Peptides against a protein of PDB entry 6O8C. Designs and how they scored, part 10

Target 1, 262 residues: chain A of PDB entry 6O8C
Amino acid sequence: VGLRYEKISLPKIHPRYDLDGDASMAKAVTGVVCYACRTASTLLLYQELMRKGVRWLVELVKDDYNETVHKKTEVVITLDFCIRNIEKTVKVYEKLMKVNLEAAELGEISDIHTKLLRLSSSQGTIESSLQDISSRLSPGGLLADTWAHQEGTHPRDRNVEKLQVLLNCITEIYYQFKKDKAERRLAYNEEQIHKFDKQKLYYHATKAMSHFSEECVRKYEAFKDKSEEWMRKMLHLRKQLLSLTNQCFDIEEEVSKYQDYT

## One batch from the design tools (peptide; made by RFdiffusion4, then SolubleMPNN)

Design b1_p8_8_s1 (from b1_p8_8, 6 letters changed)
Fold by OpenDDE base, seed 4:
Formats: C-alpha cells, structure tokens, sequence
Structure b1_p8_8_s1 (fold): chain B 262 residues (1-262), chain A 8 residues (1-8)
C-alpha cells in the first residue's frame, strides 16, 4: 500500500530573452512546483495516517499477546491440577498393588500421567516463545514503533509551507511575465528587471524541487519501506500468537480426555 | 491500495 506520484522535472530554462517563451516557461514552472506542493501535502497526510495505523496495530497485537498469556495461564493451571489428581490416584493404586490388587489399572493411570507430564513440558516452550514476543514488543525491542516518529516527514518539518512560500514567489513572477508578454516590448529597464526576475524564478524553482526531492520524496520512500518491513514482521508475530493460542487449546482438549480419571 | 496522483 502506497502512493504513486509522477516524477516531475523543471522545464528547460532558455537564457535567451523571449517574452512569449519566458511566460510559457514560467507557467510550466508554476505548474510543476504547484504539483510538488500538493504531492508533498498528500505524502505527509499518508504518513500521518500510517502512524495512526501503526499505533493501532501495536495496541491490537498487545491485546492479542495478553489474551494468549491469559489462555496459557489457564491451561497451565488446569493441567497442573489434573497432574496432581492423577498423581494422587497413582499413589493410591501403588498402595493397593502392595497387597496384590489393581495392578492393571495402575499401568493405565501411569501412562496417562506420563502423557500429561509431556504436555506440561510443552508449556515451557510456549512460555519461552511468549517471552520472546514480549521482548520484541517492549520499548527498544525489534518491533518497537519508535521508527514511525523518526522516519519520514512530519507536520513539524513545515515542508508544505516552505514549498508554498517558494510557489508564491514563482507565481508572482509568472503573473508579471504574463503582463510583460502583453506589452509585446519592454523598455530597457523593464527588460533588465525581467531578466533578473527570470533568474530569481529559476533559483526559487530549483530550491523548491531540491527540497521536494530530498526532504519530501526521499524521506517518504524511506518511511514507506520501513513501514512495509515492520508491518510484515507484525503480521508474522500475530500469526505466531495465534499458533501459540491454538497450541494451548489443543493441550486443553487433550487434558479434557483424561478428566474421567481424576 | 496504491493511489495514483496525476498532475493537473
């Protein structure tokens, strides 16, 4: 998910004094810089929306984590309770066996006990995985969202405003060049002013396009790339949490099969 | 979803 924008470039600025050509050039420059302003604004808005989405997703994943931890804890309690009950039963049958009674049933109960202990051992792996996930989601972890506040462009950078100031200067010169064109011929002093303004227009336009490319586009692309990478990792983590939850349910279901022996 | 921005 991202924004596609056209790569824009400034028109060629001819050094020759030409009232018609200069007016046309100025119009084209105004259009290009205007597009840059609008694009910069849209890119900024996109990033701000993505930052909101990132924060939302972090909270969602934290909730998923907490639910998984809760489920794991419940299963551990249930499993431990079942194990304790089976162990009590084993002890009773062992006492009876000493008087040559119930030897066949003891074997079955002992096998169940062994299976439950194996299930209990698997909980250690789940716990380790949850701890890893917690560390990754923690401040300073690999999936921290601190990058979202660092990468890209922000309203505080005032890039749109900076570009708008340059656009205003360029637009003013364009309107003057439109008037100059209407005069068909300028006096010497007005011609010199026109030439000077043409240089100013070039300077402002170049500054605007450099700022747009380096401070808006480049930073946006970096933000986009980082956000996509981070999003993939977060989605994978959610899948991992779901897998752990399912493992807990599977263990709970297996334990339920042995409740008749408790 | 990619949104295409076209210059006017």
Amino acid sequence: as target 1 above (262 residues)
Amino acid sequence: IEVELTPK
Scores: peptide ipSAE 0.040, ipTM 0.701, DockQ to the pose 0.016
Fold by OpenDDE base, seed 3:
Structure b1_p8_8_s1 (fold): chain B 262 residues (1-262), chain A 8 residues (1-8)
Amino acid sequence: as target 1 above (262 residues)
Amino acid sequence: IEVELTPK
């Protein structure tokens, strides 16, 4: 999951004054910085969409958790009811044994009671697991989504706008260099202006690429890495919830076998 | 889902 983009680099800027070379270089620089602007915009959009997705997934997992808790509660009620009924039956049979009834039936009921108590004990483990999951999903927990709001780039950073300003400056110089090329030869003063503009172009381009690399790409990669890790953990947690739900169903099914004795 | 960004 993520965006694939080409690694971009600035073309080599030759220090020599060359109207044809400088126009070509300026065109290439404009292209690179234009790509950086578009890429930065797309990276930002991706992160914003991912933030929405993260919030959605958190709510989905919370719903799954609540459903599992509900199912666990139902099973506990059913199991407790069955245990109480078996205990009543055991008491009745204990009274009847005093009157020479076969010990075999009491033994079977006692075994069922023991099995039910074991099932009841397993509910404690399920409860502990649910509590662990709840703690992980809670604010400040290991699966909190606070990172999604902190990591990466945000619209408020105005990175795309900052890059666009630099691109506009670069583009203006490029168009001037295109005109200069058409003149084939510049007067001394115009040549000096061209040289200064070339330095400005270099400055703007370097600033744009540094900003793109440090404030867009690096932060995006950090966001991506955290999102992948978090997503893996969330998917694992959903599997755990499913496992717990299945355990509840298994217990319910087993209890249903003993309801005929109550 | 990986989206490929290509320079125009």
Scores: peptide ipSAE 0.036, ipTM 0.714, DockQ to the pose 0.016
Fold by OpenDDE base, seed 2:
Structure b1_p8_8_s1 (fold): chain B 262 residues (1-262), chain A 8 residues (1-8)
Amino acid sequence: as target 1 above (262 residues)
Amino acid sequence: IEVELTPK
């Protein structure tokens, strides 16, 4: 998951004064920096969308957690009720045995009671697991989404705007170089201006590409890597919740088998 | 989803 972008580099800038070559070079530079601007914008948008997605997923998983807790609570109530009823039955049969009634029935009911108590003990393990999950999802937990606000690039960084300013400067020089090319030959003063503009072009271009690489691409990649790691962990947690839910259903089903004895 | 950004 992520954006694929081409690794762009500036063309070689030849130091020689050449009106045709300089116009061509300037065109190429303009294209590269323009691509950088568009890419930076897209990378930013992607990150913003991912941040929204992260928040959405957190809420979804919290809902799943709450549903699991609810189901667990339901099962506990049902199980406790069944245990109490079986205990009453055991007491009745114990009294009847004193009057020479069938020991075999008491044995069966006692075994059911033992099984129910074992099921009840498993609820403690489920509770512990839910508590662990809750702690991981809590603020400051291992699955906190704070990274999504810290990592990557943000609109407040104004990276796209900064690049656009540089692109504008570059584009202006490019258009001048097109005009210079059309003149075929420049007077001495105009030639010197052209040479200075070429240096400015280089300066703006290198600044743009450095900014793009260091502030846009690098930070995006860090965000991407962190997001992938976090997403994997969240999906795993969701599977854990599902497993716990299924355990609750299994217990409920087993308890239902003994409800006829109550 | 990987989106490919191609230079125009």
Scores: peptide ipSAE 0.036, ipTM 0.714, DockQ to the pose 0.016
Fold by OpenDDE base, seed 5:
Structure b1_p8_8_s1 (fold): chain B 262 residues (1-262), chain A 8 residues (1-8)
Amino acid sequence: as target 1 above (262 residues)
Amino acid sequence: IEVELTPK
């Protein structure tokens, strides 16, 4: 998941005074910087949406965790109750066995007791897994979302606005160069102004492209990489929670089979 | 899902 954008570069700017060439060059530069502005805006929007998604996912996974903990608690109570009842039954049959009665039934109940104790032992593993998940989701844990606030670009950086200002300056020069081209020939003073404006255009364009590359694209790519890594880990954690929930249901089902013996 | 942005 991400945005694909084309790598853009400025056209070559020739130092030679040429009204037709300069108008064409200015048009191309305007197009490139305009694309940079739009791309920067889209990249920013994507990151803001992703940040919202990250927060939403964290809350969702926390809810899943709480549900799993609740289910685990219910199963523990049910299992412990069943074990206690079976233990009482075992004691009764052991007394009867001393009188040489019902040996076969005692063997079956003893086997059930052994199975229930094994199920009870598995609860410790589930608890340990839940504790690990809780630690990972906690503030400062391995799945903390602090990176989402640190990495990438933010509206407060005003990158789009900065680029737009430069684009406006470039666009004004382009429109002037279009007029200059229509005049076919400029007076000496106007020619000098045209040459100075060409230098300004170069300066603004270079500044815009540098800002776009260093402050927009690079930071976005870093955010993207972090988001992909984090998302993979979160999805894996969610699968682990589902697995633990299923284990709880499986234990509950097994216990239900033995409730008829109590 | 990668959205491709093409310059107009």
Scores: peptide ipSAE 0.043, ipTM 0.712, DockQ to the pose 0.016; fails the geometry check

Design b1_p8_8_s2 (from b1_p8_8, 5 letters changed)
Fold by OpenDDE base, seed 5:
Structure b1_p8_8_s2 (fold): chain B 262 residues (1-262), chain A 8 residues (1-8)
Amino acid sequence: as target 1 above (262 residues)
Amino acid sequence: IEVELTPP
């Protein structure tokens, strides 16, 4: 998942004064920097969409968490109620045993009590797991989305606009070189201006491509890598929540078997 | 979703 773009380099700029060659070179440079502008814009859009997706997924997982917590709470209440009833029954049978009544039934009820206490212990483990998940989702946790606001490129960076300014300067020189080519020969002063503009073209182009590589592409790749890692962790966490929910249902079903004794 | 960008 991501954007595939081709790595384009600037054409070689020859130092020789050649009106035809300089016009062709300027055209190629304009094309490359134009591509950089479009690519930078697309990379920015992708990141903004991903940030929206990240926020959406965080809310979805929080909802899943809350649902799991609710189910766990329901099961704990049911289990605790069942334990209390069985404990009362055990006490009654213990008193009856002192009067030589019903030893076999006391053994069965005692076994049920032991099983329920084991289930209660498992609920403690589920609670600990939910607390861990909550801590990971909390601000500053391992699954916090703060990276999405820090990493990558942002509209506020104005990278596309900065590149566009440089592209405008380059395009202006290209159009002048196209005119110069049509003249076939320049007077001495115009030739000196042409040579000077060729240097300006080089500096603008180099600046644009450096900015594109360092401030757009590099930051995008870092954002993409972090987003993929974070996404994998979030999907795994959702699976953990589902597992915990299923464990709660399993415990609830088992407790229901003992309700006939209460 | 992979979007391919066409060079100039």
Scores: peptide ipSAE 0.075, ipTM 0.796, DockQ to the pose 0.017
Fold by OpenDDE base, seed 3:
Structure b1_p8_8_s2 (fold): chain B 262 residues (1-262), chain A 8 residues (1-8)
Amino acid sequence: as target 1 above (262 residues)
Amino acid sequence: IEVELTPP
C-alpha cells in the first residue's frame, strides 16, 4: 500500500546567457515543478483516503471487541450455571455415598467439577487479555488513531496551492523565454530583463522543490511509515480477538459435554 | 495497492 513516485530534480541552470538554452531549461523546470504539483496532490489524496480507512478500521475492531466481550459473558453465565448444578449433584451423591451407593459415579462427577473449575479459572486470563486490548484501543492507547490526524500533509496546509502559485510564476517566465528565443537577439534592456527573470525562475523553482521535498514528500513518508506500523499492529490485534473468541467457543463446547450430568 | 505516478 502506497504511492510510487520518481525522485525528480531540477535541471542544472547555467549562468551563461543563452536564449535557446534558457528556453529549454525553463521548459524542463516547468515540467519538474508541474510534476511536483501533481504528485503533491496525489500524495494528499492518498493520505486523506487512508485517514478514512483508519477510522473505519478502528470502528470495525471495536465492533469485533464488543462481540468477543459478549461471547465471553455468555460463556461465563453458562459455565457458572453448570458449576452450580454439578455442585448440587455432588451434594446429593455424597449423601448417597454414606449408604455405600454409587461411589464410582461420585468420583466421575467430582472430576467433572474439577474440570469446570479449571475452565472457570481460564476466564480470568481471557478477561485480562480483553482488558489489555481495550486499553490499547482507548484514547491515548498504543493503537489510538491520533497519529493519522497529526502526521502527514493536510488540505489546510495548502501545499498544492502554494506549489501551483510558484508553477504559475515559472510558467510565465517560460513563455517569455520562448518569445525571447523567437527573437533570436534581444536589445540590451530586454537582455537585462531576461537575466533577471532567469534569477527569478531559479528562485521560484528552488523554493518549489524545497517545499515539495520538505513539506510534502518527507511528511508523506512519515505518515506512510506510521500507517504501516499501525496497520500491522491492528491486524495482529484482530487475530488476538479471534483467538479469544475461539477460546470462548472451546469452553462452551466443553461445558456442553457436561450439561447432561446436571 | 501501490499507484505509480509517472513523470511528464
Scores: peptide ipSAE 0.074, ipTM 0.794, DockQ to the pose 0.016
Fold by OpenDDE base, seed 4:
Structure b1_p8_8_s2 (fold): chain B 262 residues (1-262), chain A 8 residues (1-8)
Amino acid sequence: as target 1 above (262 residues)
Amino acid sequence: IEVELTPP
């Protein structure tokens, strides 16, 4: 998951005064910076979409967690009830054994009791696992989504708008250079203006590309890397929750076999 | 989802 963008560099700017060459160069620069603006916008949109997706996934996983906790609680109640009933039965049969009655049945019931106690112990492990998952999802936990709000670029940074301003300046100079080209020859003052505008063009273009690289691309890449890492961890956590849920169902099924002995 | 951005 990610955006592929081509690394475009600014064309070489020749210092020589050449109306045809300068118009062509200005056109190329305009194209490159225009691409940077569009790319920056797309990168921003991607990140905003991902942030929404992250929030959605967090809520989904929390729901999965709550369902698992609910199921676990149900099983614990059922299991505890079954254990209490079996313990009562064991006490009755132990009294009967004093008169040498029901020896085989006592053995069976005692075995059931032992199995139920093992199941109860496994529930403790499930509880601990759920608590661990809860801690990871909690604020400040390893799976907290705080990174999504910190990493990358945000609309409030106004990076696209800043690039657009520079693009507008560049485009204006390009249009002037097209006019200058059409004149074929400039008077001395117009020639000097053209040379100054060429320097301004270079300045704006360099500033735009630096801003794009450092404030848009680099931050996007950092966001992307964090998002991929976080996503892998979240998917793993969901698998863990599913496993715990299945364990609860397995315990419930096993307990159901002993309800007739209660 | 990788979206390719085409240079102008």
Scores: peptide ipSAE 0.074, ipTM 0.794, DockQ to the pose 0.017
Fold by OpenDDE base, seed 1:
Structure b1_p8_8_s2 (fold): chain B 262 residues (1-262), chain A 8 residues (1-8)
Amino acid sequence: as target 1 above (262 residues)
Amino acid sequence: IEVELTPP
């Protein structure tokens, strides 16, 4: 999941004064920087949408976690209640066995008790797993979403606006170079202005492309990589929660089989 | 979903 953009480069800027060549070069530069502006805007939009998605997913997973914890708690209460009732029954049958009344039923109840105790032990593992998940989702945890606010580009950086200002300067020079080309030959003063404007165009273009590469593209790629890694971990965590939920249901079902003996 | 940005 991501945006595909073409890696663009500035055309070669020749130092030689050539009205036709300079107009063509300026047109190409304008096109490249215009593309950079549009690309930067799209990359920013993508990141903002992803940040919203990340926040949404965090809340969803927290809700899933809370539901799992709630279910686990209910199962523990039910299981503990069942164990206590079976223990009372075991004590009664032990007393009866001492007077040689019913030995066969004691064995079955004792086996049930042993099974319930094993189920109770499994709850400890579930609890530990839930605690691990909680720690990972907590502030400063391994699955914290703080990276989404730190990485990438933000509207407050005003990268698109900065690029647009440079594009405006470049476009102005391009339009002048089109006029210069139409004149076929410039007077000495106008020629010197043209040469100076060509230097300005180079300056603005290089500044724009440097800013685009370093402050837009590079940061976007870092954000993308982190988002993909984080997303994989979150999806795995959701699978873990589902597994824990299923284990709780399995325990509840098993306990229900023995409720008739309590 | 990959969105392709086409150069001008």
Scores: peptide ipSAE 0.074, ipTM 0.794, DockQ to the pose 0.017

Design b1_p8_8_s3 (from b1_p8_8, 4 letters changed)
Fold by OpenDDE base, seed 1:
Structure b1_p8_8_s3 (fold): chain B 262 residues (1-262), chain A 8 residues (1-8)
Amino acid sequence: as target 1 above (262 residues)
Amino acid sequence: IEVEFTPP
């Protein structure tokens, strides 16, 4: 999801002196560079908002992770307690069997013990998965948000301000060309000034559009691509955390079935 | 929204 902007290009600037054509051209150039300024501002704002969103999402996922770890820890404690109690019961029944007491109850308890041990083994897999998630979220990990601070454009770059300065120069020339057009004919000196200003207009316009393309648009697109990739990975990670949480609840539920035997 | 820059 990104801001859609139109690809803008400068109008063709003809070298021929033409008061009507030059005024029209200058108007068009002013419009294009004005659009670039506004677009640059919008793209900057979008990136700043996205950076805030990224930080927020990181904190949210960290909280989810911590909750999952907490739940896992509770389940491990409960499971270990249950296993210890069942083991004590097994030992008691083993002693009773030596005295010719009923073997049927021992079989059931032994089966429960085996099931609990299998559940305990699954905790190792959950732990490994949580460790992987932690490593990915850690500084320098694959899901680190450092890219959000590095990629794209920033207010400190002053790209909008730089473009605005160029726009002001262009606009001034445009207004002069509008006046020149109204005169219908210029004296020789004024004609030479007009020609010189036309060259300045071209220079400012080209500089503005190059800056817009290279420093605003290109960097924004890089930021956008990185943000989309990172967001997909984060969403996948959240799904993994949810899966692990559900596994913890499933284990807890299963253990609860055997608590009556302990 | 194509804001046409109409110079004054």
Scores: peptide ipSAE 0.039, ipTM 0.716, DockQ to the pose 0.025
Fold by OpenDDE base, seed 5:
Parts: C-alpha cells; sequence; structure tokens
Structure b1_p8_8_s3 (fold): chain B 262 residues (1-262), chain A 8 residues (1-8)
C-alpha cells in the first residue's frame, strides 16, 4: 500500500491580456505548484520511512536466519552423537553375536543406525538451503537492499527545494498580478511588463510540473513497485526459514526416540 | 555457539 495523491494539471493559460483573468490564473497556478511541493515532500518522507522499514526487515530476517542456523547446528551435534553411540553399540553386538547372542537385537540396532544416517542426509539438504538463503541476503544477492538506496527520490536530490524556488518566482508574479488587477488599467510600459511576467509565469509553472512529474512522481512509483516486489520476496524467505526450523525440530524429536539405545 | 550471518 503506497501513498495516495491526486493528479493535478495546470490550468489553461489564455493568451489574451486580461488583468482579472490573469490574476485568477496566476492564483490557480500558484495553488497547483504549491500542491506539487507538498506532495513531493510527502512522497519523499514516505520513501525515507520505507527505507528504514527495509533496513529493519533485513535485520529481522538475518536474526531469523541466525536462529535457524543455531537450531540446525544443535540438531547436527545431537544427531552425530547419537550416530556415534549407535555405531559403538553395533560393534559390540557384532562381537557378542559371534559368541551366542540373538541376531534380532542386532537387526533392530542396525535399523536404527540406518534411520539416523537418513536423518543426517536430510541435514545436508537443510544446510544447502541455508547457504542459498545466505547468498541471497548477502551483498549483491537477489534480496540485497541496495535498490532502496538507488531507487526513488532522496533528500540529496533537492527536489522539494528546487520546486520551492520555482514556487517563489510564481508567487511573486501572482502578487504583482493582484496589484495590477487593483489598478484596473495599466500604462503601456506596465502592460508590457505584465505580458512578459505572464510568459515567465508559464515558463516557471511548466518547469515545476515537469520536474514534479518526472523527478518526483515517476521515481516514487518505481520505488513503490520495487519495494512491494522485494517485500513479498522477503516474506516468502521468512516462511522458508520457519519451514527449515520446523524440520530441525522434527528431526530432533525423532532422534530423541532413539536415545534410549545410546 | 553463536552462529552469525556472514556475508561472503
Amino acid sequence: as target 1 above (262 residues)
Amino acid sequence: IEVEFTPP
């Protein structure tokens, strides 16, 4: 879910010299560009908050990974210990069977040994999965957060400040047009200045709206889309880690059943 | 044993 904003366009600028119309137009333009400035600021803030969230989630997933690796290591140690003890027992029974012991007991212990070796093989698969996850989370991996530092808009881009400069120029002309309107009629030289200022207003307004659309909105949308995709992948990875953890618990439980034979 | 995530 991203920030919702309204798409605003500049009002139509009439070429006709009209003091009342020009003042009204300038007011509307000022309002639109002011909205663009505020929106750009809000979009920037959203992205900065999302970057913090991304960093937080990366650390959370790294913690989940470390916990899973720890659990896996614990299970491997327990399993290896159990295997070694069963192997010793098998050797003892093999020696005793040569003298007078029933083959049935050796068969049962041998079956347990085989089952434990199968469990050990499954640990290799878990290890491979953890290594894959580690590689994906590593710098340059598929789930690296480097995109969050590259995509979107940043405070260093000074987009809000650039828009504010243009807004200041527009606002100055608007205030002059309010004065011109109050005069009802301008002298020839003042009329020419008014016409030139109207052209400047148009230039500043179009520049502001182009900058807003291309450098603020477009980059924000790209950042939003990238963040949503990355977030889905990270959540899926967390589920994978939970699955691996559960597999470790299942193996540990199964190994516990054979501890009476060690 | 504390296992830490070590990126390559």
Scores: peptide ipSAE 0.036, ipTM 0.507, DockQ to the pose 0.005
Fold by OpenDDE base, seed 2:
Structure b1_p8_8_s3 (fold): chain B 262 residues (1-262), chain A 8 residues (1-8)
Amino acid sequence: as target 1 above (262 residues)
Amino acid sequence: IEVEFTPP
């Protein structure tokens, strides 16, 4: 998942003085660098949107966590209440058994008590799992979103603006080369200026494309890769929370079967 | 996205 951009390269710049060729080359260079500017802007926007999405997802998962903790707490209270009631019943029946009454019922109630205690023990495992999840979501945890603020490109880098400045210089030279082409022949001095401008064009274009590749594309790709990895981990975590919630519901359902005996 | 390289 990511923005597809085309890998563009600068056209070959021939050293030969040719007014028609130079105008055509300059046009092509202008197009390439213009594309780089637009692409850099789009890549930046994408990253900013993704950062917002990351923050949103973190909050969503935190809410899911809190709901799971709440449900777990509810189940613990219910289970503990049920256990206490069954224990009271067991004591009553134990007294009755001493007078040779209700022995069969005592066995059944004792079995229920044992089952409830087993359910209670499972709550410890759920708690441990929730603690692990909490640690992972905490600042400095394995699922912290700090990478989203560190990786990639930022508006403060002013990459688009830097590229735009270079594009402006290139465009100016292109327009001059278009005029030069229309003249068909230049005087010696104008020819020398044209040659110098061609060198400047090359310099600006190379600088623009290097900046685009190294500071825009590469950093974007790193951001993208990290975002994909992080997203997969977060989705997995969300599934874990759902599983824990379901376990709580299962326990609650089982406890409800024994509430009729209390 | 076919970015048409339309120079301005």
Scores: peptide ipSAE 0.041, ipTM 0.720, DockQ to the pose 0.025
Fold by OpenDDE base, seed 3:
Structure b1_p8_8_s3 (fold): chain B 262 residues (1-262), chain A 8 residues (1-8)
Amino acid sequence: as target 1 above (262 residues)
Amino acid sequence: IEVEFTPP
């Protein structure tokens, strides 16, 4: 899960004045910082898409939750109705027992009543589980999506734009170094400018790569890690909801077996 | 000029 990017490092910058070497170095630096800009943009896009996906998944899970709650409610109504009917039947047979009639049938009905009461008790466990799930999905809960807005990089950070400015400065120096190389030899003043520009290039490049590493990559990795953890928890939650739904269906099916006695 | 970073 996540975008794979190559770890890029700046080339070694030699302190020696060399027009050919400096042009080659500047070209390499330009390439590295250009890659950093593109990568930063891609990482940002990924995070924005993931944020949309997170919001979508939250709504999906909420829908699943509501469906499960609805099913649970339906089963409770059905079960309660069945219990009431069986209780009426038990009362009738208890009256008949006073006349020494239908003792075996009363025993069977009483057993059914006991089973239904057990099923009703299990609904309490399902309710507790649903409440736990609701608490986890609620604002401030363990599965809240607030992290998606806090972690990672955002368009408002303008990281790509900041890197692009540095890239532009570096590229300008590179083109100058390409011209300097074509001259083969510089006058003293131009040589001093070249040396100074080489220092500027180093400064811009270092600043760009530091910014990329600290403000883009590091934050992206943190976002990625949190997203993976959160996604795992959400998938588990969906499985729990499915399990609860299935339990409701199982109870409903069992209750249906006793409806003939009501 | 988009310098395509061709990995070496």
Scores: peptide ipSAE 0.034, ipTM 0.732, DockQ to the pose 0.024

